Peptides against a protein of PDB entry 2N1D. Designs and how they scored, part 43

Target 1, 169 residues: chain A of PDB entry 2N1D
Amino acid sequence: EVKVKIPEELKPWLVDDWDLITRQKQLFYLPAKKNVDSILEDYANYKKSRGNTDNKEYAVNEVVAGIKEYFNVMLGTQLLYKFERPQYAEILADHPDAPMSQVYGAPHLLRLFVRIGAMLAYTPLDEKSLALLLNYLHDFLKYLAKNSATLFSASDYEVAPPEYHRKAV

## One batch from the design tools (peptide; aimed at target 1 W18)

Design b1_p26_1_s2 (made by RFdiffusion4, then SolubleMPNN; from b1_p26_1, 10 letters changed)
Fold by OpenDDE base, seed 3:
Structure b1_p26_1_s2 (fold): chain B 169 residues (1-169), chain A 26 residues (1-26)
Amino acid sequence: as target 1 above (169 residues)
Amino acid sequence: FLDNPITQEQLDKISELTKKILEVLK
């Protein structure tokens, strides 16, 4: 199993996220005020502004693109709690061609990193390649942790309406 | 926290994407 280490700062959020959805029956407000695309763009710009010694802007862009695609592939079936399925179905109906990275936000993006490790375990990678990838993923996670105060908030969730509960069972 | 089943289809797609990323990073 490939372990993607979640920063300690973000682990409590995963619990809160789970509680908001599963126990409190709330939904993350969609479309997200700050979607995954925007978060990734901010990260890329952040890395660019830092101006590393190595001019590897292309590497950051590729990682960003990769994370985006990871998210879009996995969101619907791997990153949603049962209670969120009707909401997702509505999103698909209203925006069938829109990538989910343009709809969902930071909490769901963070969930990706809870699940991606298991997926990577089935990908034949040499240790060096895996370490390289993990370094980039962990760097992004550090960015999320650094900006957690603005990216993760219970105020982005709302109580699901009564009609939603009827179809979420 | 997330107990969703993993499909082979998604595994293959993730694998493809991963290889693409690494091709650039290397």
Scores: peptide ipSAE 0.538, ipTM 0.916, DockQ to the pose 0.861
OpenDDE base, seeds 1, 2, 4, 5: peptide ipSAE 0.429, 0.538, 0.535, 0.525; ipTM 0.899, 0.913, 0.916, 0.912

Design b1_p26_1_s3 (made by RFdiffusion4, then SolubleMPNN; from b1_p26_1, 11 letters changed)
Fold by OpenDDE base, seed 1:
Structure b1_p26_1_s3 (fold): chain B 169 residues (1-169), chain A 26 residues (1-26)
Amino acid sequence: as target 1 above (169 residues)
Amino acid sequence: FLDNPITQEQLEKIRKLTQKILDVLK
């Protein structure tokens, strides 16, 4: 497996996220107040505002587009706990034309980076190409860590109603 | 935390996306 290094300050959040869903039977409020699209847009604008000559705008845009597509491909089947599946089914019914990057938010986006390494391991990349990609992914993760106080909060979750528990068997 | 099986369809999509990114970054 290709190791994607998660910043230390975000690792506790992964535990909290897991606990909120699996143990406390809560659900992330959907559609997200701040969705994945907006997070990526903020990141792109942040990178462009840094004023570094080596920060190629086209490179940032491509990375943002790539992360978005990674997320949209993987969300439904790779990034959800079992308890979240009925909610996802309802989202698909209510928003059939919307990409999941417009529905879900930071916690699920962070889960992408827990899973993407395993899939990248099956991509035939040379060492230099893999290192290049990982550098960009790690840079984005650093951004998430810097903004973790505003992006990750237990207040974005709600206790699932009793009716939902019957669906989540 | 997450241990869902990877499908070949998803893997192929990820491969194509990754190659697209690298074509620009290189």
Scores: peptide ipSAE 0.465, ipTM 0.901, DockQ to the pose 0.790
OpenDDE base, seeds 2, 3, 4, 5: peptide ipSAE 0.461, 0.459, 0.454, 0.425; ipTM 0.900, 0.901, 0.899, 0.891

Design b1_p26_1_s4 (made by RFdiffusion4, then SolubleMPNN; from b1_p26_1, 10 letters changed)
Fold by OpenDDE base, seed 1:
Structure b1_p26_1_s4 (fold): chain B 169 residues (1-169), chain A 26 residues (1-26)
Amino acid sequence: as target 1 above (169 residues)
Amino acid sequence: FLDNPITQEQLEKLKELTKKILSVLE
């Protein structure tokens, strides 16, 4: 399996995110105040501002576009806990044409990187190509870790109402 | 934490996206 290493700074958040949803029966407030699109845009601008030769704009843009599309493809079926499924159904009904990268935020984006390694394992890649891709993915994760104080907060969650519990069996 | 199986359609989509990314990195 392809190993995408999550920064140590973000591992505690994954536990908190899981606990908030599954044990405390809370939901991430949607639509997100800072959605995946904006996070990726900020990252791209951050990389461009560095001005390094290795930070080619077209490469950064393609990585950002790829991460966004990965997220949009995987969110509904791969990145949600069971308790979040009724919320997702309501989002689809209210925003049928909106990509989920415009609705969801950093916690769900981070969940993508927990799963992406296994998905990449199904794609034949030579060692050099894999190393290049992993370098960009890890660079983005480093960015998330660096900005974790503003991207990940329990205050972005709220207790689900009683009627929601009946839907989320 | 998450252990949902990926569909074949999703996998093929991801493969194509990965190819596009690699084409600009190489």
Scores: peptide ipSAE 0.258, ipTM 0.842, DockQ to the pose 0.741
OpenDDE base, seeds 2, 3, 4, 5: peptide ipSAE 0.231, 0.226, 0.237, 0.228; ipTM 0.825, 0.821, 0.830, 0.824; seed 4 fails the geometry check

Design b1_p26_2 (made by RFdiffusion4)
Pose (drawn by RFdiffusion4):
Structure b1_p26_2 (pose): chain A 169 residues (1-169), chain P 26 residues (1-26)
Amino acid sequence: as target 1 above (169 residues)
Amino acid sequence: FLEELEELLEKLKEKAEEFPEDFDLF
């Protein structure tokens, strides 16, 4: 299987997110302003601002679109806890206009890279193509961890009350 | 490389449909 090092800078955050859902019994039932697509655009433009290019411009642009679609094919199914099912239906009903890549904010973005390494083990390309993919993915994660202090806001996780658990049972 | 990424996206969609599962960090 493909061995991909998830940024150890973000490992405390991964455990924190998991700790909040399972141990702290906290859920994320609100739309965040700092969302995945906005961070994707921020990173996409960041690579351009440092070095204005045509050849790398569309490269970053479509790779970012790849993360966007990758996230969309996994968000509600592969990147979601069973305890987040109630908040998923809630946010989806209350805000049917807003994309999930927006409402779930930055904390749910890290989950993509956790599961995508496993799924890509069943679809093994060569080391070189995978290396370019992991190159840009790790590059994004490097930037992601760099700005993570003002990027992730796990403090928005609020403890789910018993009345709310009625939607989980 | 971008064409490869499209192929990967297709394969990933197929696999995501074949193997649906909840998220677990561990």

Design b1_p26_2_s1 (made by RFdiffusion4, then SolubleMPNN; from b1_p26_2, 8 letters changed)
Fold by OpenDDE base, seed 3:
Structure b1_p26_2_s1 (fold): chain B 169 residues (1-169), chain A 26 residues (1-26)
Amino acid sequence: as target 1 above (169 residues)
Amino acid sequence: FIEKLKELLKKLKEYVEEHPEDFSLF
């Protein structure tokens, strides 16, 4: 398995995210104040502003596109805790044609990176290509860590109402 | 190099869509 290292600064958040939902029975407020699309766009713009070469900028755009597509494919079936599934069903009913990258935010995006390494193990990427991709993924995670104070907050969650608990049985 | 990477990422996406169970997180 290919190892994608989560920054130490973000590991505690994964625990907090799990606790908020699974133990405290809270839900991330949807649609997200800052959705995955905007986070990825901000990262791409950030990299561009740093004076990257044309090739590096192009690579960043492709990485961003790849992350977005991967997120949209995997969110509903692979990245949700059981307690979140009724919420997802409601989102699908209300916004059937909207990509989930426009609905969900940083916490769910971070969950993607817990499993992305396993996904990369099934890629036909050569050693050099894989190293480059990993470098960008780690760079993106570092970006998330630098902006963690604004991207990850318990205030983005709310206690699920009793009627929701009945749906989540 | 970048074009090759794009092609490979496309294939990866297709594989994930065809085999979502292989990448279950929760």
Scores: peptide ipSAE 0.035, ipTM 0.624, DockQ to the pose 0.364
OpenDDE base, seeds 1, 2, 4, 5: peptide ipSAE 0.026, 0.036, 0.029, 0.027; ipTM 0.567, 0.623, 0.599, 0.605; seed 2 fails the geometry check

Design b1_p26_2_s2 (made by RFdiffusion4, then SolubleMPNN; from b1_p26_2, 8 letters changed)
Fold by OpenDDE base, seed 3:
Structure b1_p26_2_s2 (fold): chain B 169 residues (1-169), chain A 26 residues (1-26)
Amino acid sequence: as target 1 above (169 residues)
Amino acid sequence: FLDTLKELLKKLKELAKEHPEDFSLF
C-alpha cells in the first residue's frame, strides 16, 4: 500500500467527521457554503501567487483539474458513509446537472485523499512519477491544513430530521 | 508527469468502479 500522509492537524478532523455522521447521525449541510470547486480555485490562486513561471501555473491547473475530476467520479460510490446515501440521492434529484464538486465541501474532499493511497497500490508507477504525484497531493493537503480553521467545522453539520432517519436505517 | 497523472487518475477511477468493495465507505 502506498501511504498518503495526512497532516497531523487534519487527522483529528477525520475522526470527528466520522463521529458526526456515523454516531451522532448528523449530515454535512448541502450545498456546501464553500464547495470543492472554490477550495481548488483558492488553492490554484494561492499557488499562482507564489509561482514564477507560466509552466508552474499550467501544472497547478492540471493538478487541480485532476483532483476535481477524481472527486466527481469517486464521491457517489467511494466517499460516502451509508448514512449519507439518502442525502446524496436527494442531491442527485435536485441538482441532476451539477458536478458533486459544486455541492460537497472540504470534509468529503479530504476523504478522497484517505482512500487514494490504497488505490495507488493497484497502479504500477515508476518511483519518480509516484514521488512527484505524492508531492502534489501532500502540497495540497498542507494547504488544507493551513486553512483548516475555515474549511473544517462541526457547525457545518446538522442533526438529520426524523424523516431522514426513516430513510437511512 | 502531467500526462502520467491524468492516466493514473483515469486508472484509479476505473479500478474504484470495478472494485467498490475494496474502497467504498459504505
Scores: peptide ipSAE 0.036, ipTM 0.640, DockQ to the pose 0.494
OpenDDE base, seeds 1, 2, 4, 5: peptide ipSAE 0.033, 0.029, 0.035, 0.034; ipTM 0.640, 0.588, 0.641, 0.648; seed 1 fails the geometry check

Design b1_p26_2_s3 (made by RFdiffusion4, then SolubleMPNN; from b1_p26_2, 9 letters changed)
Fold by OpenDDE base, seed 3:
Structure b1_p26_2_s3 (fold): chain B 169 residues (1-169), chain A 26 residues (1-26)
Amino acid sequence: as target 1 above (169 residues)
Amino acid sequence: FLETLRELLERLRKLAKEHPEDFSLF
């Protein structure tokens, strides 16, 4: 397994996210006020504005594109709690042609990184390339941590109505 | 590196679609 370290600042949020949905029976409000597409775009622009030689713009763009595509593939089948499945079904019905990166937001994006390390183990990659990839992934996670106050908030969740509870059983 | 990353991500995407059970998070 490949180790992808989640910043300490974000670890408590993962617990809160789980608690809001599983224990408090709340749902993340969809479509997200700030979706995954916008988060990744902001990150790319942020990296561009820094202008560091260690930051290759073309590489950042590829990482962003890759994260987006991977998120879109993983969201529906891999990143949802059981309680969220009916909501996802409704989203698919209402937005059949929209990528999930345009619907979901930071909390679900962060969930992707919880298990991405294990997923990377399934793909052969030389040590140097893996290290470089991990650096970019960690850099992105650090960006999320720096902006956590605006990206992760319990106010983005709402109590699911009784009708939804019946669907989730 | 760039080509390697692209190949990696494409492979992961394909694997995830073809074998979702291997990448289950929740």
Scores: peptide ipSAE 0.079, ipTM 0.653, DockQ to the pose 0.400
OpenDDE base, seeds 1, 2, 4, 5: peptide ipSAE 0.078, 0.028, 0.071, 0.071; ipTM 0.644, 0.596, 0.633, 0.645

Design b1_p26_2_s4 (made by RFdiffusion4, then SolubleMPNN; from b1_p26_2, 7 letters changed)
Fold by OpenDDE base, seed 2:
Structure b1_p26_2_s4 (fold): chain B 169 residues (1-169), chain A 26 residues (1-26)
Amino acid sequence: as target 1 above (169 residues)
Amino acid sequence: FLEKLKELLEKLKELAEKHPQDFSLF
């Protein structure tokens, strides 16, 4: 198994996210104040401002684009707790053509990296290419950790209304 | 690298679509 290491700073947040959704029956407020698109854009701009070469800048853009596209597919199929399914259905009904990267935010983006390692084990990548990818992923996760105070907050969640509970179970 | 990355991402997308599941931390 390929292991994508989650920064220690972000591990407690994954637990808090789990607790808020599954135990406290709260929902992340949608649309996100800071959506995945903006997070990835900020990361790309951050990397560009660090004096990267043209090739490195191009690679960052491709990685960002890849993460965005992968997130848009993974969100509905892999990254939602069961309790979040009705909310997702409402989002799809109201915004059928909107990419989920424009709706969801940092907590759901972080969930992507919990499972990506296991899926990487099923894909044919040479060791060199895999190492490069892991470097980019870890670099991005490090960026999330640096900005965790603004990206992850329990105040972005709210208690689901009673009518929602009937749809969730 | 970039071409391989694109291919990998497409395969990951395909796997995700074929095997949907609820997220679980534990």
Scores: peptide ipSAE 0.428, ipTM 0.845, DockQ to the pose 0.764
OpenDDE base, seeds 1, 3, 4, 5: peptide ipSAE 0.422, 0.424, 0.066, 0.414; ipTM 0.839, 0.842, 0.684, 0.838; seed 4 fails the geometry check

Design b1_p26_3 (made by RFdiffusion4)
Pose (drawn by RFdiffusion4):
Structure b1_p26_3 (pose): chain A 169 residues (1-169), chain P 26 residues (1-26)
Amino acid sequence: as target 1 above (169 residues)
Amino acid sequence: EIEEDFPPITEEDIEKVKTLLEELLT
């Protein structure tokens, strides 16, 4: 199976997010302003601002769109805990206009890369095509971890009260 | 442990990812 090193800079954050959901019994039931699509656009324009190009412009642009669609096909199914089901229906009902790539903010973005390596093990392309994919994915994760101090806000996870657990049972 | 707490991977999910990957490579 494909061995992909998830950024060890973000591993404490991955464990932190998991620790909040499971151990701390905290849930993310609110729309964040610092959202995945905004970070995607920020990274997409970042590569352009350093070196204004046409050939790499659409390359970054569609790869970012790829992360967008990849995130959309996994967010509510593959990147979600069973304890986040209540908050999912809640946020979806309260804010039916807002995309999930926005409301769940940056903490839920890292989950995509954790699961996409597994699913891409069942769809094995050659090392070269996969290398270009992982190249840009790791490049994004490098930038992601670089600005992660003002990027991730796991502090918005609030402990779910017993009344709220009634929606999980 | 973290990966075990997530839902399992289904054939339909793999098909969705494969379609998107084929579109991206085109």

Design b1_p26_3_s1 (made by RFdiffusion4, then SolubleMPNN; from b1_p26_3, 10 letters changed)
Fold by OpenDDE base, seed 5:
Structure b1_p26_3_s1 (fold): chain B 169 residues (1-169), chain A 26 residues (1-26)
Amino acid sequence: as target 1 above (169 residues)
Amino acid sequence: DFLDALPPITEEDIAKVKELLEKLLS
């Protein structure tokens, strides 16, 4: 099995995120004030500001592109709790051609990494490619952990209205 | 827990990831 470890600093947020939605019946505000595209762009710029070489910058850009595409492919099928399904359906109806990386934000992006290791186990990656990918994934998760105070907040959620509860049944 | 509340991995999801990797690594 391919292991992608979530930083200890972010594990409590995964629980809080789950609690806000599943038990407190709240929804993450959409479209996100800071969407996945913006977060990934900030990460890329952060890496560039650290004095990376051209080759490293290229690698970062490729990783960012990969995470973005992976998020867009997996959001609907892997990253949503049951209570969030009506909200997702509304987003698809209102913005059928918009990539979900422009709609959703940090909490859903973090959920992507919970099972990414298991998903990678089903793909035939050579040792070198896998090691490189894992290094960048952990580096990105480290970035999220360092910026967790600004990226993850319960204030980004709101109580779902009564009419939504009826749709969620 | 939160893991149990998320959808399980499907064969279709695996296929999508494989396709994505093929595109990214090409």
Scores: peptide ipSAE 0.418, ipTM 0.891, DockQ to the pose 0.772
OpenDDE base, seeds 1, 2, 3, 4: peptide ipSAE 0.400, 0.412, 0.372, 0.391; ipTM 0.883, 0.889, 0.870, 0.881

Design b1_p26_3_s2 (made by RFdiffusion4, then SolubleMPNN; from b1_p26_3, 11 letters changed)
Fold by OpenDDE base, seed 1:
Structure b1_p26_3_s2 (fold): chain B 169 residues (1-169), chain A 26 residues (1-26)
Amino acid sequence: as target 1 above (169 residues)
Amino acid sequence: DLLASLPPITEEDIKKVKELLDKLLK
């Protein structure tokens, strides 16, 4: 089993995010004020500013590209709660050609890492490549934890309107 | 409980991720 550990600082947010959507029937405001693309760009710039070697910079760029593509592929099928599906359908209708990394934000990006470990278990990788990937995934999660105050906020959610409830329930 | 609230992993999802990894690691 490939295990990707979520930092303890972010675990409470996963619960809050789940509660806001599934129990409080709220929706994350879309398009996100700070989308996944911008978060990944900030991370890459942060790593480059730390004086990394060219090899490390290349690795960071590949990890960022991988996380972005993985998010875009998995968002619709793996990262949405049932209550969010009508919203997703509306987003697809309004932005049919836009990648979801330009629409969704930090909360949905964090959900990606809840399942990524299990997904990697089905994709054979050599030990060295897997270790390197896991190191950068954990490094990215640490970055999210350090910036959690600006990335995660309940104020980014809104109570769904009555007409939405008729579609979702 | 949040895991139970998310959709289950499908074989198609696994294939897509594998294809992405193969492309990115080349």
Scores: peptide ipSAE 0.335, ipTM 0.859, DockQ to the pose 0.829
OpenDDE base, seeds 2, 3, 4, 5: peptide ipSAE 0.323, 0.316, 0.334, 0.332; ipTM 0.855, 0.850, 0.858, 0.859

Design b1_p26_3_s3 (made by RFdiffusion4, then SolubleMPNN; from b1_p26_3, 10 letters changed)
Fold by OpenDDE base, seed 5:
Structure b1_p26_3_s3 (fold): chain B 169 residues (1-169), chain A 26 residues (1-26)
Amino acid sequence: as target 1 above (169 residues)
Amino acid sequence: ELLDALPPITDEDIEKVRALLEKLLK
C-alpha cells in the first residue's frame, strides 16, 4: 500500500472535525468562506514566491489541478460523514453545476488525504511517477500544517437546526 | 474512529481515480 503520512499537527484536527460533525451534530458552514479553490491558489502562489525557479512551477500547477480534480470527484462519495449527506444534497440542488472545490473548504480537503494512499494502490503508476506525486502531496500537507491556525477553526461550524436532524436519518 | 465513519472505497471510486490519473499524466 502507498503510504501518505498526515502531519502530526493535523491529526488532532481530523479528530475534532469528526467530533464536531458526528457527536456534536454541527455542520461546516457552506459555502465555505475560504473554499478549496482559494486554498490551492494560495498554495500555488506560496510556492511561486519561494523562488522555485525550476520548471517545478509547472509541476506545482499540475499538482494543484490534480488535487482539485481529485477532490471534486471524491467529495460526494468518499469525504462526507453520514450526518453531512442532507447538506450535500441541498448544495447539489442549489449549485448543480458548481464544482465542490468552490463550495467546501479546508476540513473536507484534509479528509481527502486520509485514504489517498490506499486509493493510489489501485492505480498503475510507475515508481517514478508515484514517488514524484507523493513528494508533492507531502509538500502540500506540510503547507496545510503550517497554516493550520488560519485554515481550521471550530468557529466555521454551526449547530444544525432541528429540522435538519429530521432529514439526517 | 473517523475511517470507520467515512464510506468505504468502491470500485466506482477506483475507476474515477484511474480515469483522472490518465488525464493528468498525459
Scores: peptide ipSAE 0.320, ipTM 0.858, DockQ to the pose 0.793
OpenDDE base, seeds 1, 2, 3, 4: peptide ipSAE 0.291, 0.309, 0.272, 0.287; ipTM 0.844, 0.853, 0.829, 0.842

Design b1_p26_3_s4 (made by RFdiffusion4, then SolubleMPNN; from b1_p26_3, 11 letters changed)
Fold by OpenDDE base, seed 5:
Structure b1_p26_3_s4 (fold): chain B 169 residues (1-169), chain A 26 residues (1-26)
Amino acid sequence: as target 1 above (169 residues)
Amino acid sequence: DFLDSLPPITQEDIEKVRALLEKLLK
């Protein structure tokens, strides 16, 4: 079994995020003030500033690229609650060629890691590659937890207008 | 809970991840 552990500090946020959208009928403000691309860039720069070698820097860049692409592929099909689908449709209509990593932010990025372990279980990876990948994913999650005060805030959400409710299920 | 509210994993999603991993691992 492939297990990706979400830091305990971030687990309450997953619940709060879910509550804001599904129960309070709020939406994350889009486009995000700090999008996934920016978060990943900050992470990469953070790793570089800690004195990583060129090889380690390259590895971090590859992980960042992988997370970005994974996010862009999975956002629409795996990371949205039902209430968010009309908003996503509007984003696609207005920005058909924009990667979702440039539109969405930290909350949706965190959702990516909830099921990534299960997804990896269905893919052929050798033990070394899997262990290395998991180490990087956990390292990134620790970074998110360390910066959670600035990355996750209810102030980034707003109540959906009545017009939106008519479009939503 | 939040897990139950997200869409189920589909075979298409798995194939997309597989393809992505192949690109990532070169």
Scores: peptide ipSAE 0.396, ipTM 0.886, DockQ to the pose 0.806
OpenDDE base, seeds 1, 2, 3, 4: peptide ipSAE 0.374, 0.382, 0.364, 0.374; ipTM 0.877, 0.882, 0.869, 0.877

Design b1_p26_4 (made by RFdiffusion4)
Pose (drawn by RFdiffusion4):
Structure b1_p26_4 (pose): chain A 169 residues (1-169), chain P 26 residues (1-26)
Amino acid sequence: as target 1 above (169 residues)
Amino acid sequence: EEELEEDVERAVEELGTDFSYYEWVE
């Protein structure tokens, strides 16, 4: 199976997010302003601002769109804990206009890369095509971890009260 | 470092599944 190193800079964050959901019994039931699409656009324009190009412009642009669609096909199914099911239906009902790539903010973005390596093991392309994919994915993760101090806000996870657990049982 | 690797493995295993190492609900 494909071995992909998830940024060790973000591993403490991955464990932190998991720790909050499972151990700390905290849930993310609110729309974050610092959302995945905005970070995607930020990274997409970042590559352009350093070196204004046409050939790499659409390349970054559609790869970012690829992450967007990849995230959309996994967010509510593959990137979600069973304990997040109540908050999912809650946020979806309260804010039916807002996309999930926005309301769940940056903490849920890292989950995509964790699961996409597994699913792409069942769809094995050659090393070269996969290398270009992982190249840009790792490049994004490098930038992601670089700005992660003002990027991730796991502190918005609030402990789910017993009354709220009634929606999980 | 070994504990962090175990926690990462557990976080990956629980993600997107109905499985959990912890009794979250009382």

Design b1_p26_4_s1 (made by RFdiffusion4, then SolubleMPNN; from b1_p26_4, 16 letters changed)
Fold by OpenDDE base, seed 4:
Structure b1_p26_4_s1 (fold): chain B 169 residues (1-169), chain A 26 residues (1-26)
Amino acid sequence: as target 1 above (169 residues)
Amino acid sequence: SEELDRRFELAARELGTDYTDVDVLP
């Protein structure tokens, strides 16, 4: 099994996110003010500005593209709590051709890294390639941790209306 | 903390509760 370590700084947020959705019955406001695409773009630009070219086998852009694709594939089936299903259905109906990386934001992107390890276990990657990928994933997580104050906020959630509760039962 | 880790694991466990299948990656 492939293990992706979540930074200790981000674990409290994942717990808060979980609490907001499952216990407080709130929903992340969609479409996100800052979507996954923009977050990944910011990361790519950040890496470019740092001049980090240590890993020649993997380009930052390729990693970003990979994360984006994994997110779009996994969001609907792996990254939602039960309470969020009606919202997701509405998003699909309203935006049938839009990738979820253009709709969802930082909280759901962070959830990806809770589940991606199990997914990577089924990928036909050699040990070296897997190690490099994991290094980039951990690097990205460190970036999220560094920018957590701007990326994660409870104010981006709102109480679900009564009609939503009826759909979520 | 141990309590934080416990709660984190609970949160992680509930993700995708209705769908446990592994999707095919591109």
Scores: peptide ipSAE 0.454, ipTM 0.829, DockQ to the pose 0.308
OpenDDE base, seeds 1, 2, 3, 5: peptide ipSAE 0.436, 0.427, 0.429, 0.435; ipTM 0.822, 0.819, 0.804, 0.821

Design b1_p26_4_s2 (made by RFdiffusion4, then SolubleMPNN; from b1_p26_4, 17 letters changed)
Fold by OpenDDE base, seed 1:
Structure b1_p26_4_s2 (fold): chain B 169 residues (1-169), chain A 26 residues (1-26)
Amino acid sequence: as target 1 above (169 residues)
Amino acid sequence: SAELDKRFAEAAAELGTDYSSVDVLD
């Protein structure tokens, strides 16, 4: 079991996100104004600006690439609520060649860290590599928490139209 | 808080869990 701890500052947002989608029947506006790719790029640049060594910078880039890959693989099957399925189908139809990291934004990226621990449990990582990865994942989560005011907002959601409700089961 | 953790767990439980369609990074 690989445990990824979500910062206490971000847990309320995950609850609000869940409520907006499942109870209030809203949808995150897509394509995101600030997509996952841009968030990860900002994080990498942030780390570089802190005067890190070349080796540490390399590690950050690898972590960013890994997070992006996991997100793109897991989004459709693990990071959506049932109500979001019709929207996802529309995205696939309209953007068949676009990675989901270019379409979705911060809320869905945060959801990744709810499930990524289970996926990491199946990866053939040695203890040292896993510990290092977890440190970077937690560092990234701290970055999200630090910038939560600009990354997470209910104003990025909109009420789904009546036609959408007929598609959602 | 305990209440927050409870609500968080409920939110997490409703996310998709179709692992069979997910490729694990090697």
Scores: peptide ipSAE 0.359, ipTM 0.779, DockQ to the pose 0.258
OpenDDE base, seeds 2, 3, 4, 5: peptide ipSAE 0.324, 0.329, 0.354, 0.345; ipTM 0.757, 0.772, 0.778, 0.791

